# Ledger of designs, part 66: peptides against a protein of PDB entry 6B4E

Target 1, 295 residues: chain A of PDB entry 6B4E
Amino acid sequence: TNFDKISKMFWHYKDKIAQIKQDIVLPIKKADVNVRNLLSRHKRKINPKFGQLTNSNQQLFKIQNELTQLINDTKGDSLAYHWILNFIAKAVVHQAETEVRVKPESALPLGKLTLYLLVQFPELQELFMARLVKKCPFVIGFTCEIDTEKGRQNMGWKRNNENKWEDNTSYDERMGGILSLFAIITRLQLPQEFITTTSHPFPIALSWHILARICNTPLNLITNTHFVILGSWWDAAAVQFLQAYGNQASKLLILIGEELTSRMAEKKYVGAARLRILLEAWQNNNMESFPEMSP

## One batch from the design tools (peptide; made by RFdiffusion4, then SolubleMPNN)

Design b2_p15_2_s1 (from b2_p15_2, 10 letters changed)
Fold by OpenDDE base, seed 3:
Parts: structure tokens; C-alpha cells; sequence
Structure b2_p15_2_s1 (fold): chain B 295 residues (1-295), chain A 15 residues (1-15)
């Protein structure tokens, strides 16, 4: 694991967020009134769509079609098109922070929708990844110290209007929700219409990187959050990960579930205890996955 | 301490 390269990638996406604000978000405020009105209407129509997802594929396809039409309506103006994609990227991550954190299985329909949009609109990929890294650096296996304000900010900690940090439970749950979504995306098959002509934009190999990079992270930087997000990843993708990499996947699951938890046992992390339970369930041939969606 | 990892994909790959 080359942590210098990971750090460079992290800061690349941090810079991208700044560029998005400068080149997309701020310019729209000065755009033609008709463009601003169009985007305002589209924003209002798009926002509720993510909350309308259920475990129904029929409902998923309906929403996919509706969003596709709404996005296509903006293609006549490049700035408007990129603005609406950036809005969608933010909305998807927000849905992970709010809904997925309390109902992890909701990551499946959300992930299917997101993957469809990422393939249908390739310009969404960089916008989405930048937002993910900003909100949850764990998606690329990045970790830094959190004993400074800047360190906490880099790791996605939020402050309220009184400059008080969010509580540990809230942070852990948000990170878990975002990571669940990303994990689902990495393990999903491409939609049937794309599977023969398009490469997966965020393939299962990215899950490998998350696990491997966390395992090689200096132990003094490992926190309860690392174990929480590993547990979230496990629920979301462990079955498909084993299918993809076989025995090598098994070795890596043992490393996170047994070896990493053992090395950190003195900390008595609640997240680590849960990960041990997941490992034991697997060892007893009771590894669970999210239920498949209905027609 | 670095843990021994399975060797399928390089951990140094960048998206």
C-alpha cells in the first residue's frame, strides 16, 4: 500500500470540489433567468425521487426513466447539465447519510439507480466520486489523524452552527450509510443494456482497495469508525466479494474480521465487536446479504 | 505494523 499515492488522490478530489463550486455552482447564480427557473423546477422534481425508491424493480425503472428525462432536458446548456448532475451527486450522498444510515438495505435500490445514472451520464462519475471522498474518505481507504480540527474536517466530521462537533454515533452512522451505498455500487452488475458495451465505472476491485488499505493503515490511526464502515461494507458486499475473488477474498475477510479486531482489542470498540459477530456468522455458514428486489 | 495481504490486486491502483 502506497499511502502517498492515496493522499494525492484524496487531495485531487478535494481540489475537484473547489473547482465544482467555482466553475459550476457559482456561475449558475449569474446565469440567464430562464436557465435558473428551469433548474429550480427540475430540482424540485428530482429531490423527492430518491425517497420514492422501494424494494420494487418496477418502481426503480419508473424513477430511472423520469430522472433520465429530467436530465436530458438540460443537455442543451452544458453548464446547466453539469449543475444538475452535481445536484444529483449531492442528493444521492445525502440520501445515504439520512435513509441508508437507518435502513442499510435501502442502499440496494439507491445503488442500482445511481449505477444506472453513472453509466447513462458518464460526466456524473467524477462529480459523484469527488462528493463521496469529501464526505467519506474511507471510500478510497484514506485515513488521517483526527486530533486536530483540520484532521476532523478532512475525515468528513461536521460542525453545527455553534461550532460543536457531531457526536461519535452520528458520525459513525453517516459514514456507514455512505460506505454501504458505495459498497453496493461496486458489487452490482451493470444494467442489461450496458453489460456488453460498457466497463463498470466503480468495480468490485475498489472494495478490495478499501479493505487492503484499512488493514495496512497504522494502528494508531484506526478508530471505531473503521470497524463500523467495515461492518457496513460486509453487510452490503461480502457475499459478492467472495464470489469475485474466492480464496483470496476469504483471506482478506479473515484479516479484517479476526486479525485487525484482535490487534485493537484493548480499545473495546463496539464496531469491532459487531465485525466479530459477522465473522462468526460467516464461519457458521450464515453469511447474510440484503434481500433481492421484487419485480 | 503492516498485515500480510492476499495478492490479487495492487493496493496502489488509482481510480
Amino acid sequence: as target 1 above (295 residues)
Amino acid sequence: SVLPLPDINSTDLIK
Scores: peptide ipSAE 0.035, ipTM 0.638, DockQ to the pose 0.144; fails the geometry check
Fold by OpenDDE base, seed 1:
Structure b2_p15_2_s1 (fold): chain B 295 residues (1-295), chain A 15 residues (1-15)
Amino acid sequence: as target 1 above (295 residues)
Amino acid sequence: SVLPLPDINSTDLIK
């Protein structure tokens, strides 16, 4: 019964994507030429910023300020403002798909930037979540069969210009990259300036839901990708998750690392093997986290 | 301190 609610949430965000296209993306194409020119200029300035992130907090703060100014410049026109936020949502997810997939630790600065923007511009939250769910339904613990074209599409599989599905490794890596970003966001503390005035938009409880929902997923729907994204989540958030929920967190980590992997042992999933290694490392007091950012 | 656990469905593996 809980999966019915998850499905409803999934389709809610799918509908949001359609609404965004209809209400934001398409209308702006018919907007005043001055508005279109403004947005084109801002898009060109905004897009490179995500690639300019490093392990430096100073660089992060610089980019935060620059993006804040650029976004604020659009607030005089509601449609322009929402268009820019939607662009940012897409760009952040794209960065996760391309950069984080190959360098998981880059999720930390990207996550910090994203969390800042989500709090500073609350209208970004629904736009961002819709994009996340479209690209990686695992972020809300949604799973469906992938034996059909529609099922694969729902789970975020892409086809190239020749209508060929992406290879399994590419899909796994993209999902891992997106999930890493989301996991980081859930385990980050709010910036100091927001702690007393704002609630965390995507708190650590959402990580709990991801893990629990995957554990409760029918085994016939569990794939290698599930274990890959669990491993990605583990690298991104396991330490902070344990700090947040203590013994209850431990139980859930054992459940995914031992019980779920054991139930699927016959499949010999590479992702499952990696997750077992992570579990064993933790049991030997060797759980690692991403390195902290420099000043 | 440990944060409060989110609500979990009674049918979930973890209750």
Scores: peptide ipSAE 0.028, ipTM 0.669, DockQ to the pose 0.235
Fold by OpenDDE base, seed 4:
Structure b2_p15_2_s1 (fold): chain B 295 residues (1-295), chain A 15 residues (1-15)
Amino acid sequence: as target 1 above (295 residues)
Amino acid sequence: SVLPLPDINSTDLIK
């Protein structure tokens, strides 16, 4: 693990967020009134769709088609197109922060939708990744100290209107929700229509990187949140991860579930305790995945 | 100890 490269990647996406603001968000405010009106209407139509997802593939496909049409309506104006994709990126991550955090299995339909959009609209990929890294640096295995305000900000901690940091539970749950979504995306197969023509934009190898990078993170930087997001990842992707990498995956799962938790046992992290339970369930041949979606 | 990555490129994927 090259942590310098990870840091560079982290800051690359932080810079990308700033660039998005300068090159996409701010310019649209000065755009033609017709463009602004179009985007306002589309925003209103798009936003509720993420909450309309269910365990139904039929419903998923409906929403995919609707979003595709709405996005295509903006392609005549490059700025409008990028603006709507950026909006979608933000909305998807927001859905992970709010809904997936409390209902992890909702990551599956959301992940399927997101993966479809990422492939259908490649320009979404960098916008989405930038948003993910900003909100949850764990998606690239980045960790820094959180003893400073800047450190907390870098790790995605939020402040309320009173400038008070969010509580640990809220942070942990948000990170878990976002990580669940990302984990799902990495373990999903491409939609049938893209399998032969497109490579997976966020493949299962990215899950490998998350786990490996966390395992190699200096122990003094490991927090309860690390174990929480590992547990979230486990629920979302462990079964498919084992299918993908076999014995090598098994070794890595043991490293996070047994070795890493043991090294941090003195901290008595609740997240670590849960991860050990997941490990034990696996050892007893009771590893579970999210239920498959209905037709 | 550093985690070995026998089946995956040891170089971090940078996107």
Scores: peptide ipSAE 0.031, ipTM 0.650, DockQ to the pose 0.165
Fold by OpenDDE base, seed 2:
Structure b2_p15_2_s1 (fold): chain B 295 residues (1-295), chain A 15 residues (1-15)
Amino acid sequence: as target 1 above (295 residues)
Amino acid sequence: SVLPLPDINSTDLIK
């Protein structure tokens, strides 16, 4: 693991967020009133779609089609198009922070929708990844110290209006929700219409990177959150990860579930305890995955 | 400390 490269990647996306604000968000505020009105209408139509997802593929396809149409309506104006994609990127991550946080299995329909949009609209990929890294650096295996305000901010910690940090549980759950979504995306197959013509934008190899990079993270930087997001990843992708990499996947699962948890046992992290339970369940041939969606 | 990673036949995964 080259941590310098990871850091460069992290800061690349942090810079991208700033660039998005300067080149997309702020310019739209000064754009023609008709463009602004169009985007406002589209925003209002798009925003509720993510909450309308269910365990139904039929509902998923309906929403995919509706969003596709709404996005296509903006393609005549490049700035408007990028603005709406950036809005979608933010909305998807927000849905992960709120809904997936409390209902992890909801990551599956959200992930399917997101993957579809990422393939259908390639310009969404950079926007989405930037938002993911900003909100949850764990998606690229980045970790820094959180004993400073800047460090906490870099790791996605939020402060309220009173400059009070969010509680640990809230942070852990948000990170878990976002990571669940990303994990799902990495382990999903492309929709049938794309599988032969398009490469996966965020393939299962990125899950390998997450696990490997966390395993190589200095132990003094490992927190309960790391174990929480590993558990979230496990629920979301462990089965498919094993299918993809076989014995090598097994070794890595043992590494995180047994070795990493053992090394941090003195901390008595609740997330680590859960990860141990997941490992034990796997060892007893009881590894579970999210239920498949209905027609 | 760094945990040993399993070998995988992909240069992309070792990065």
Scores: peptide ipSAE 0.030, ipTM 0.659, DockQ to the pose 0.101

Design b2_p15_2_s2 (from b2_p15_2, 9 letters changed)
Fold by OpenDDE base, seed 2:
Structure b2_p15_2_s2 (fold): chain B 295 residues (1-295), chain A 15 residues (1-15)
Amino acid sequence: as target 1 above (295 residues)
Amino acid sequence: SVLPLPDVNDTSLIK
């Protein structure tokens, strides 16, 4: 694991967030009033769509089509197009922080929708990844110290208006929700209409990177959150990960489930205990995956 | 402390 490279990637996306603000968000405020009104209307129509997802593929396809149409309506203006995609990127991540956080299996329909949009609108990919890394740097296996204010901020910790840090449980759950979404995306197959013409934008290899990078993270930087997000990843993608990499995947699952948890046993992390349970379930041939969506 | 990775690493993935 090259941590310098990971750090460079982390800061690349942090810079991208700043660039998005400068080149997309702020300029649109000065755009033609008709464009601003269009985007306001579209935002209002788009925002509820993510909450309308169910375990139904029919509902998914309906929402896909509706969003596609709404996004296409903006393509005549490049700035408007990028603005709406950035809005979508933020909305998807927000949905992961709220809904997936409390209902992890909801990551599946959200992930399918997101993957579709990422393929249909390639410009969404960098916008989405930048937002993911900002909110949950675990998605690229980045970790830094959290004993400083800047370190906590870099790791996605939030403060309220009174400058009080969010509680540990809230942070863990948010990170778990976001990571669940990303994990699902990495393990999903492309929609049938794209599978022969397009490469997967965030393939299963990125799950390998997450696990490997966490395993190689200095132990003094490993927290309960690391185990929580590994557990979230496990629920979301472990089955498909094993299918993709076979015996090598198995070795890595043992590495995180057994060795990493054992090395941190003195901390008695709740997340580690859960991950251990997942490992044991797998060892007893009881590995579970999210249920498939209905027609 | 670095954990030993399998025969593949995060930069060279073999299926």
Scores: peptide ipSAE 0.028, ipTM 0.683, DockQ to the pose 0.091
Fold by OpenDDE base, seed 4:
Structure b2_p15_2_s2 (fold): chain B 295 residues (1-295), chain A 15 residues (1-15)
Amino acid sequence: as target 1 above (295 residues)
Amino acid sequence: SVLPLPDVNDTSLIK
């Protein structure tokens, strides 16, 4: 694992966030009133749609179509188009932080929607990835020390209005939610309409990177959160990961489930305990995936 | 079918 490369990637996306603010968000405030009004209306229509997802593919397709229309309405103005995509990127990640956090299986419809949008609107890809990395650096296997304020900030820790850090449980759950979404995206097949014409923007290989990079992370940087997000990933993608990489996948799952947990046993991390349970379930031929969506 | 391993540089622990 080349950690320098990962660090460079991390900072690339941090810079991208700053650029988005400067080049997209702030300029819209000075845009024509008609554009601002359009975007305001669209924002109001778009925002609730992510919460309207269910286990129904029919409902998913409905929402996909509605969002597609709303986004297409902005294409006449490049700035407006990028603004609405950035809004969507933020909204999707926010949904992962809130809903997926408490209901991991909701990552499946959200992931399907997101993947569709990422392919339909390629400009969303960099916007979305930048937001993901900012909020949850684990998605690229980035880890830094959290003994400093800057380190915590880099790892996506939030402060409240009183400048108090969020509690560990809240952080762990948020990270788990975001990673669940990303994991789902990596293991989903492209929509049928794109499968022959487009490559997957965030393929299963990115899940491999996450696991491998965490396994290679210096042990002094490994926290409970690492195990929590590995567990979240496991629930979201382990079955499909095994299907994709076979015996090599098995080796990597054993590394995270047995070797990494064993090396950190003295810490008695709750996340590690859960991951070990998942490993044991797999060993007993009881590996589970999220239920498939209904028609 | 099993896909080839991505980025062998990340698989240093897999022996």
Scores: peptide ipSAE 0.027, ipTM 0.700, DockQ to the pose 0.247
Fold by OpenDDE base, seed 1:
Structure b2_p15_2_s2 (fold): chain B 295 residues (1-295), chain A 15 residues (1-15)
Amino acid sequence: as target 1 above (295 residues)
Amino acid sequence: SVLPLPDVNDTSLIK
């Protein structure tokens, strides 16, 4: 693992966030009143759609179509188009932070919707990835120390209005929610309409990178959060990961479930304990996945 | 079928 390259990737996306603010968000505030009104109306229509997802594919397809129409309405103005995509990127990640964290299985419909949008609107890909990396650097296997304020900020820790850091449980759950969404996206097949014309924008190989990079991370940087997000990933993607990479996948699952947890045993991380339970369940031929969506 | 493995240089512990 080349951690210098990972670091460069991390900072690339940090720079992208700053660029988005300067080139998309701020300019819209000075845009024509008609454009601002259009975007305001569209934002109000788009935002509730993510919460309207259920375990129904029928509902998913309805929402996909509605969002597609709303986004297409903005294509006549490039700035408006990019603004609405950036809004969607933020909204999807926010949904992962709030809903998926408490109901992990909700990552499946959200992931399906997101993947559809990423393929239908390719310009969303960089916007979405930048937002993911900002909020949850674990999606690219980036880790830094959290003993400093800057380190915590880099790893996605939030402060409240009183400048108090969020508690460990809240952070762990948010990271788990975001990682669950990303894991789901990596293991989903492309929608049927795109399978012959488009490559997967965030393929299962990115899950491989997450696991491998965490395994290669210096042990002094490994925290409970690492194990929490690995557990979240496991629930979201382990079955499909094994299908994709076979024996090599098995080796990597053993590395995170047995070797990494054993090396960190003295820390008594709750997340590590859960991951060991997942490993043992798999060894007993009881690996579970999220339930499939209804028609 | 098994998909191609990503860059193995990113998986030092598996080697």
Scores: peptide ipSAE 0.026, ipTM 0.686, DockQ to the pose 0.239
Fold by OpenDDE base, seed 3:
Structure b2_p15_2_s2 (fold): chain B 295 residues (1-295), chain A 15 residues (1-15)
Amino acid sequence: as target 1 above (295 residues)
Amino acid sequence: SVLPLPDVNDTSLIK
């Protein structure tokens, strides 16, 4: 694992966020009133769609079609198009922070919707990844110290209006929700209409990178959050990960479930205890995945 | 079929 390269990638996306603000968000505030009105209407229509997802494929397809139409309505103006995509990127991540956080299995329909949009609208890919890295650097296996305010900020910690940091449980659960979504995306197959014509934008190899990079992270930087997000990843993608990489996947699952937890045993992390339970379930041939969606 | 990967050490962390 080359941590210098990971750091460069992290800062690349931090720069991308600044660029998005400068080149997309701020310019729209000065755009033509008709464009601003259009985007306001579209925003109001788009925003509730993510909360309308269920375990139904029929409902998923309905929402996919509705969003596709709404996004296509903006293609006549490049700035408006990119603004809508950036809004969607933010909304999807927000849904992971709120709904997926409390109901992890909801990551499946959300992930299917997101993957569809990422393929249908390729310009969404960089916008989405930038937002993910900003909110949850764990998606690229980045970790830094959190002993400083800047370090906490880099790792996606939030402050309230009184400048107080969020509590550890809130941070852990929020990171888990975001990571669940990303894990689902990496393990999903492309929609049937795209499978023969395009490559997966965020393939299962990115899950490999997450696990490997966390395993190689200096132990003094490993926190309860690392184990929480590994558990979230496990629930979301472990079955499909084993299918993809076979024995090599097994070795890596043992590294995180047994070796990493053992090395950190003195810390008595709650997340590590849960990961041990998941490992034991697997060893007893009881590895579970999220239920498949209904028609 | 599974994707080919470099061998992972059973007792050591990945380099």
Scores: peptide ipSAE 0.025, ipTM 0.685, DockQ to the pose 0.135

Design b2_p15_2_s3 (from b2_p15_2, 9 letters changed)
Fold by OpenDDE base, seed 1:
Structure b2_p15_2_s3 (fold): chain B 295 residues (1-295), chain A 15 residues (1-15)
Amino acid sequence: as target 1 above (295 residues)
Amino acid sequence: SVLPLPDPNDTSLIK
């Protein structure tokens, strides 16, 4: 693991966020009134779609089609198109922060929708990844110290209007929600219409990177959150990860579940305890995954 | 310390 490269990747996406603001968000505020009105209407139509997802594939396909049409309506104006994609990227991550955090299995329909959009609209990929890294650096295996204000900000900690940091539980849950979504995306197969023409934009190898990079993270930087997001990842992707990498996957699962938890035992992290339970369940041939969606 | 990573050519947990 080359942490310098990971750091460079992290800052690349931080810069991308700043660029998005300057090149997409701010210019739209000065755009033609007709464009602004169009985007306002589309925003209002798009935003509720993510909350309309259920465990139904039929509902998923309906929403996919509706969003596709709405996005296509903006393609005549490049700035409008990129603005709406950026909005979608933000909305998807927000849905992970709010809904997936409390109902992890909701990551599956959200992930399927997101993957479809990422493939259908390739320009969404960088916008989405930038938003993910900003909100949850764990998606690329980035970790820094959180003893400083800047460190906390870099790791995605939020402050309220009173400039108070969010509580640890809220942070852990948000990170878990976002990571669950990303994990689901990495382990999903491409939609049937794309499988022969497109490569997976965020393949299962990215899950490998998350696990490996966390395992190689200096122990003094490992927190409860690391174990929480590993547990979230496990619920979301462990079964498919084992299918993809076999024995090598097993080794990584043992490393995070047994070795990493053991090395951090003195901290008595609740997340670590849960991860150990997941490991033990797997060892007893009781690894669970999210239920499949209905037709 | 750093945890050892799996190696496709290694049968052990230690790289």
Scores: peptide ipSAE 0.022, ipTM 0.634, DockQ to the pose 0.061
Fold by OpenDDE base, seed 2:
Parts: sequence; C-alpha cells; structure tokens
Structure b2_p15_2_s3 (fold): chain B 295 residues (1-295), chain A 15 residues (1-15)
Amino acid sequence: as target 1 above (295 residues)
Amino acid sequence: SVLPLPDPNDTSLIK
C-alpha cells in the first residue's frame, strides 16, 4: 500500500470540493434568474426521489426515468447541468448518512439508482467521489490521526453550532451508512443496457482497495469506526467480493475478520466484536447478503 | 504495524 498515493488522492478530492464551490456553486448564484429558477424547481423535484426508493425494481426504474428527464432538462447550460449533478451527489450521500445509516439494506436500491446515474451522466462521477471522500474518507482507505481538530475534520467528523463534536455512535453510524452505499455500488453489475458499452465507474477492485488499505493502516490509527465500516462493507459486499476474487478474497476476509480483530482485541471495540461474529457466521456457512429487490 | 496482504500467486494466507 502506497500511503503517499492515497494521501494525494484524498487531497485531490478535498481540493475538488473547493473547486466545485468556486466554479459551480458560487457562479450559479450570479447566473440568469431563469436558470436559477429552473434549478430551484428541479431541486425540489429531485430531492424527494431518493426517499421514494423501495425494494421494488419497478419503482427504481420509474425514479431513474424521472431523474434522467430532470437532469437532461439542464444540459442546455453546462453550469446548470454540473450544478444539478453536484446537488444529486450531495443528496445521495445525505441519504446514505440518514436512511442507509438506520436501514443498511436500503443501500441496494440507492446504490442501483446511483450507479445508473453515474453511468448515464459521467460528469457525476468525480462530483460524487469528491463528496464521498469528504464525508467518508474510508471509501478510498484513507486514515489519519483524530487527536487533532484538523485530523477529525479530515476524517469527516462534524461539529454542531456550539463547536461540539458529534458523538462516537453518530459518527460510526454515518460512516457505516456511507460506506455501505459505496460498497454496494462497487459490487453491483452495470445495468444490462450499459454492460457491453461501458466500463464500471467504481468496480469491485475499489472494495479490495478499502480492505487492503485498512489492513495496512498503522494499528495506532485503527479505531472502532474502522471495524464498523468493515462490518458495513461485509454486509453489503462480502458475498459478491468472494465471487469476484475467490480464494484471494477469502484470504483478505480472514485478514480483516480474524487477524485485524485479534491484533486490536485489547481495545474491546464493539465494531470488532460484530466483525468477528460476521467472520464466524461465514466460517459456519451462514454468510448473508442483502435480499434482492422485487420486480 | 502492517498486516501482510494476500499474494494472488501464493496459495498461503501470507505472501
């Protein structure tokens, strides 16, 4: 694992967030009033769509089509188009922080929708990844110290208006929700209409990177959150990961489930205990995956 | 402290 490369990638996306604000968000405020009104209307229509997802593929396809139309309406103005995509990127991540956080299986329909949009609108890919890395740097296997204010901020910790840090449970759950979404995206197959013409924008190899990079993270930087997000990843993608990489996947699952948890046993992390349970379930041929969506 | 990664060309857990 090349940590310098990971750090460069992390800061690339942090810079991208700043660039998005400078080149997309702020300029639109000075755009023509008609454009601003259009985007305001579209924002209001788009925002509830993510909460309308169910375990139904039919409902998913409906929402896909509706969002596609709404996004296409903005293509006549490049700035408007990028603004709406950035809004979508933020909305998807927010949905992961709220809904997926409390209902991990909801990551599946959200992930399918997101993957569709990422393929249909390639410009969304960098916007989405930048937002993911900002909110949950675990998605690229980045970890830094959290004993400083800046370190906590870099790792996605939030403060309230009174400058009080969010509680550990809230942070863990948010990270788990976001990571669940990303994990699902990495393990999903492209929609049938794209599978022969387009490469997967965030393929299963990115799950390998997450696991490998966490395994290579200095132990003094490993926290309960690392185990929580690994557990979230496991629920979301372990079955498909094993299918993709076979024996090598198995080795890596053992590394995170057995060796990493054992090395950190003295910390008695709740997340580690859960991951150990997942490992044991797998060893007993009881590995579970999220249920498939209905027609 | 770093955990060893699996080697795709190695049958063992540790490369």
Scores: peptide ipSAE 0.022, ipTM 0.629, DockQ to the pose 0.061
Fold by OpenDDE base, seed 5:
Structure b2_p15_2_s3 (fold): chain B 295 residues (1-295), chain A 15 residues (1-15)
Amino acid sequence: as target 1 above (295 residues)
Amino acid sequence: SVLPLPDPNDTSLIK
C-alpha cells in the first residue's frame, strides 16, 4: 500500500471540490436568466426522484428515463450541463447520508441508478468521486488523525452552526451509508446496454483497494468507524466480492474479519464486534446479501 | 502495522 499515492489522490479531489465551486457553481449565478430558470426548474424536478426509488426495477427504469431527459435538456450549455451533474452528485451522496444510513438495502436501487448515470454521463464520474472523497475518504482508503480540527475536517466530520462536532454515532452512520452506496456500485454489473461497449467506471477492484488499504493502515489511526464501514461494505458487497476474486477474496475477508479485529480487540469497538459476527456467519455458510429487486 | 495482503492477480488456489 502506497500511502503517499493515496494522500495525493485525496488532495486531488479536495482541490477538485474547490475547482467545482469556482468554475461551475459560482459562474452559473451570472448566467443568462433563462439558463438559471431552467436549472431551477430542473433542480426541483430532480431532487425528489432519488426518494422515489423502491425495490422495483420498473420504478428504477422510470426514474432513469426521467433523469436522462432532464439532464439532456441542459446539454446545449456546457456550464448548465456540468452544474446539473454536480447537483446530482451532491444529491446522491446526500441520499446515502440520510436514507441508506438507516436502511442499507436502499443502496441497491440508488446504486443502480447512480451507475447508470455515471455511464450515461461520463462527466459525472469525477464530480461524484470528488464529492464521495470529500464526505467519506474511506472510499479510497484514506485515513488521517482526527486529534486536530483539520484532521477531523479531512475525514468528513461536520460541525453545526454552533461550531460543535457531530456525535460519534452520527458520523459512523453517515460514513456507513456513503460506503454502502459505493460498495454497491463497485459490485454491480453494468446495465445490459453498456456491458459490451463501456468499461465499469468504479469496478470491484476499488472494493479490494478499500479493504487492503484499511488493513495496512497504522493501528493507531484505526477507529470504530473503520469497522463500521467495513461492516457496511460486507453487507453490501461481500457475496459478490467472493464471486469475483474467489480464494483471494476469502483471504482478504479473513484479514479484515479475523486479523484486524483481533489486533484491535483491546479497544472493544462495537463495529469490530459486529464484523466478527459477520465473519462467523460466513464461516457457518450463513452469509447474506441484499435481496434482489423486483421486476 | 502491515498485514500480509493477498494479490488479486495471484492465481493460486490455495486458501
Scores: peptide ipSAE 0.075, ipTM 0.761, DockQ to the pose 0.063
Fold by OpenDDE base, seed 4:
Structure b2_p15_2_s3 (fold): chain B 295 residues (1-295), chain A 15 residues (1-15)
Amino acid sequence: as target 1 above (295 residues)
Amino acid sequence: SVLPLPDPNDTSLIK
């Protein structure tokens, strides 16, 4: 694992967020009133759609089509187009922070929707990844110390209006929610309409990167959150990960489930305990995945 | 400490 490379990637996306603000968000405020009105209307129509997802593929396809039309309406203006995609990127991550956090299985329809949009609108990919890395650096296996304010900020910790850090449980759950979404995306197959013409933008290899990079992270930087997000990843993608990499996947699952948890046993992390339970379930031939969506 | 990653040439399931 090249940690310098990971760090560079992390800061690349941090810079991208700043660029998005400067080049997309702020300029729209000075744009033509008609453009601003269009985007305002579209924002209002788009925002609730992520919460309208269910376990129904039919509903998913409906929402996909509706969003596609709404996004296409903005293509006449490049700035407007990028603005709406950035909005979508933010909204998707927000949905992961709120809904997926409390209902992990909701990551599946959200992930399917997101993957569709990422392929249909390639410009969304960098916008989405930048938002993911900003909110949850674990998606690229980045970890830094959190003993400083800057370190906490880099790792996606939030402060409230009173400048108080969020509690550990809230942080863990948010990270788990975001990671669940990303994990789902990495293990999903491309929609049929794209499978022969497009490569997967965030393939299962990125899940490998997450696990491998965490395994190679200095132990003094490993926290309960690492185990929480590994557990979230496990629920979201372990079955498909095993299908993809076979014996090599098994080794890596054992490394995170047994070896990493054992090395950190003295910390008595709740997340680590859960991960061990998941490992044991697998050893007993009871590895579970999220239920498939209905037609 | 760093954990060893899976090696395609290693037939062991645990490391």
Scores: peptide ipSAE 0.023, ipTM 0.648, DockQ to the pose 0.058

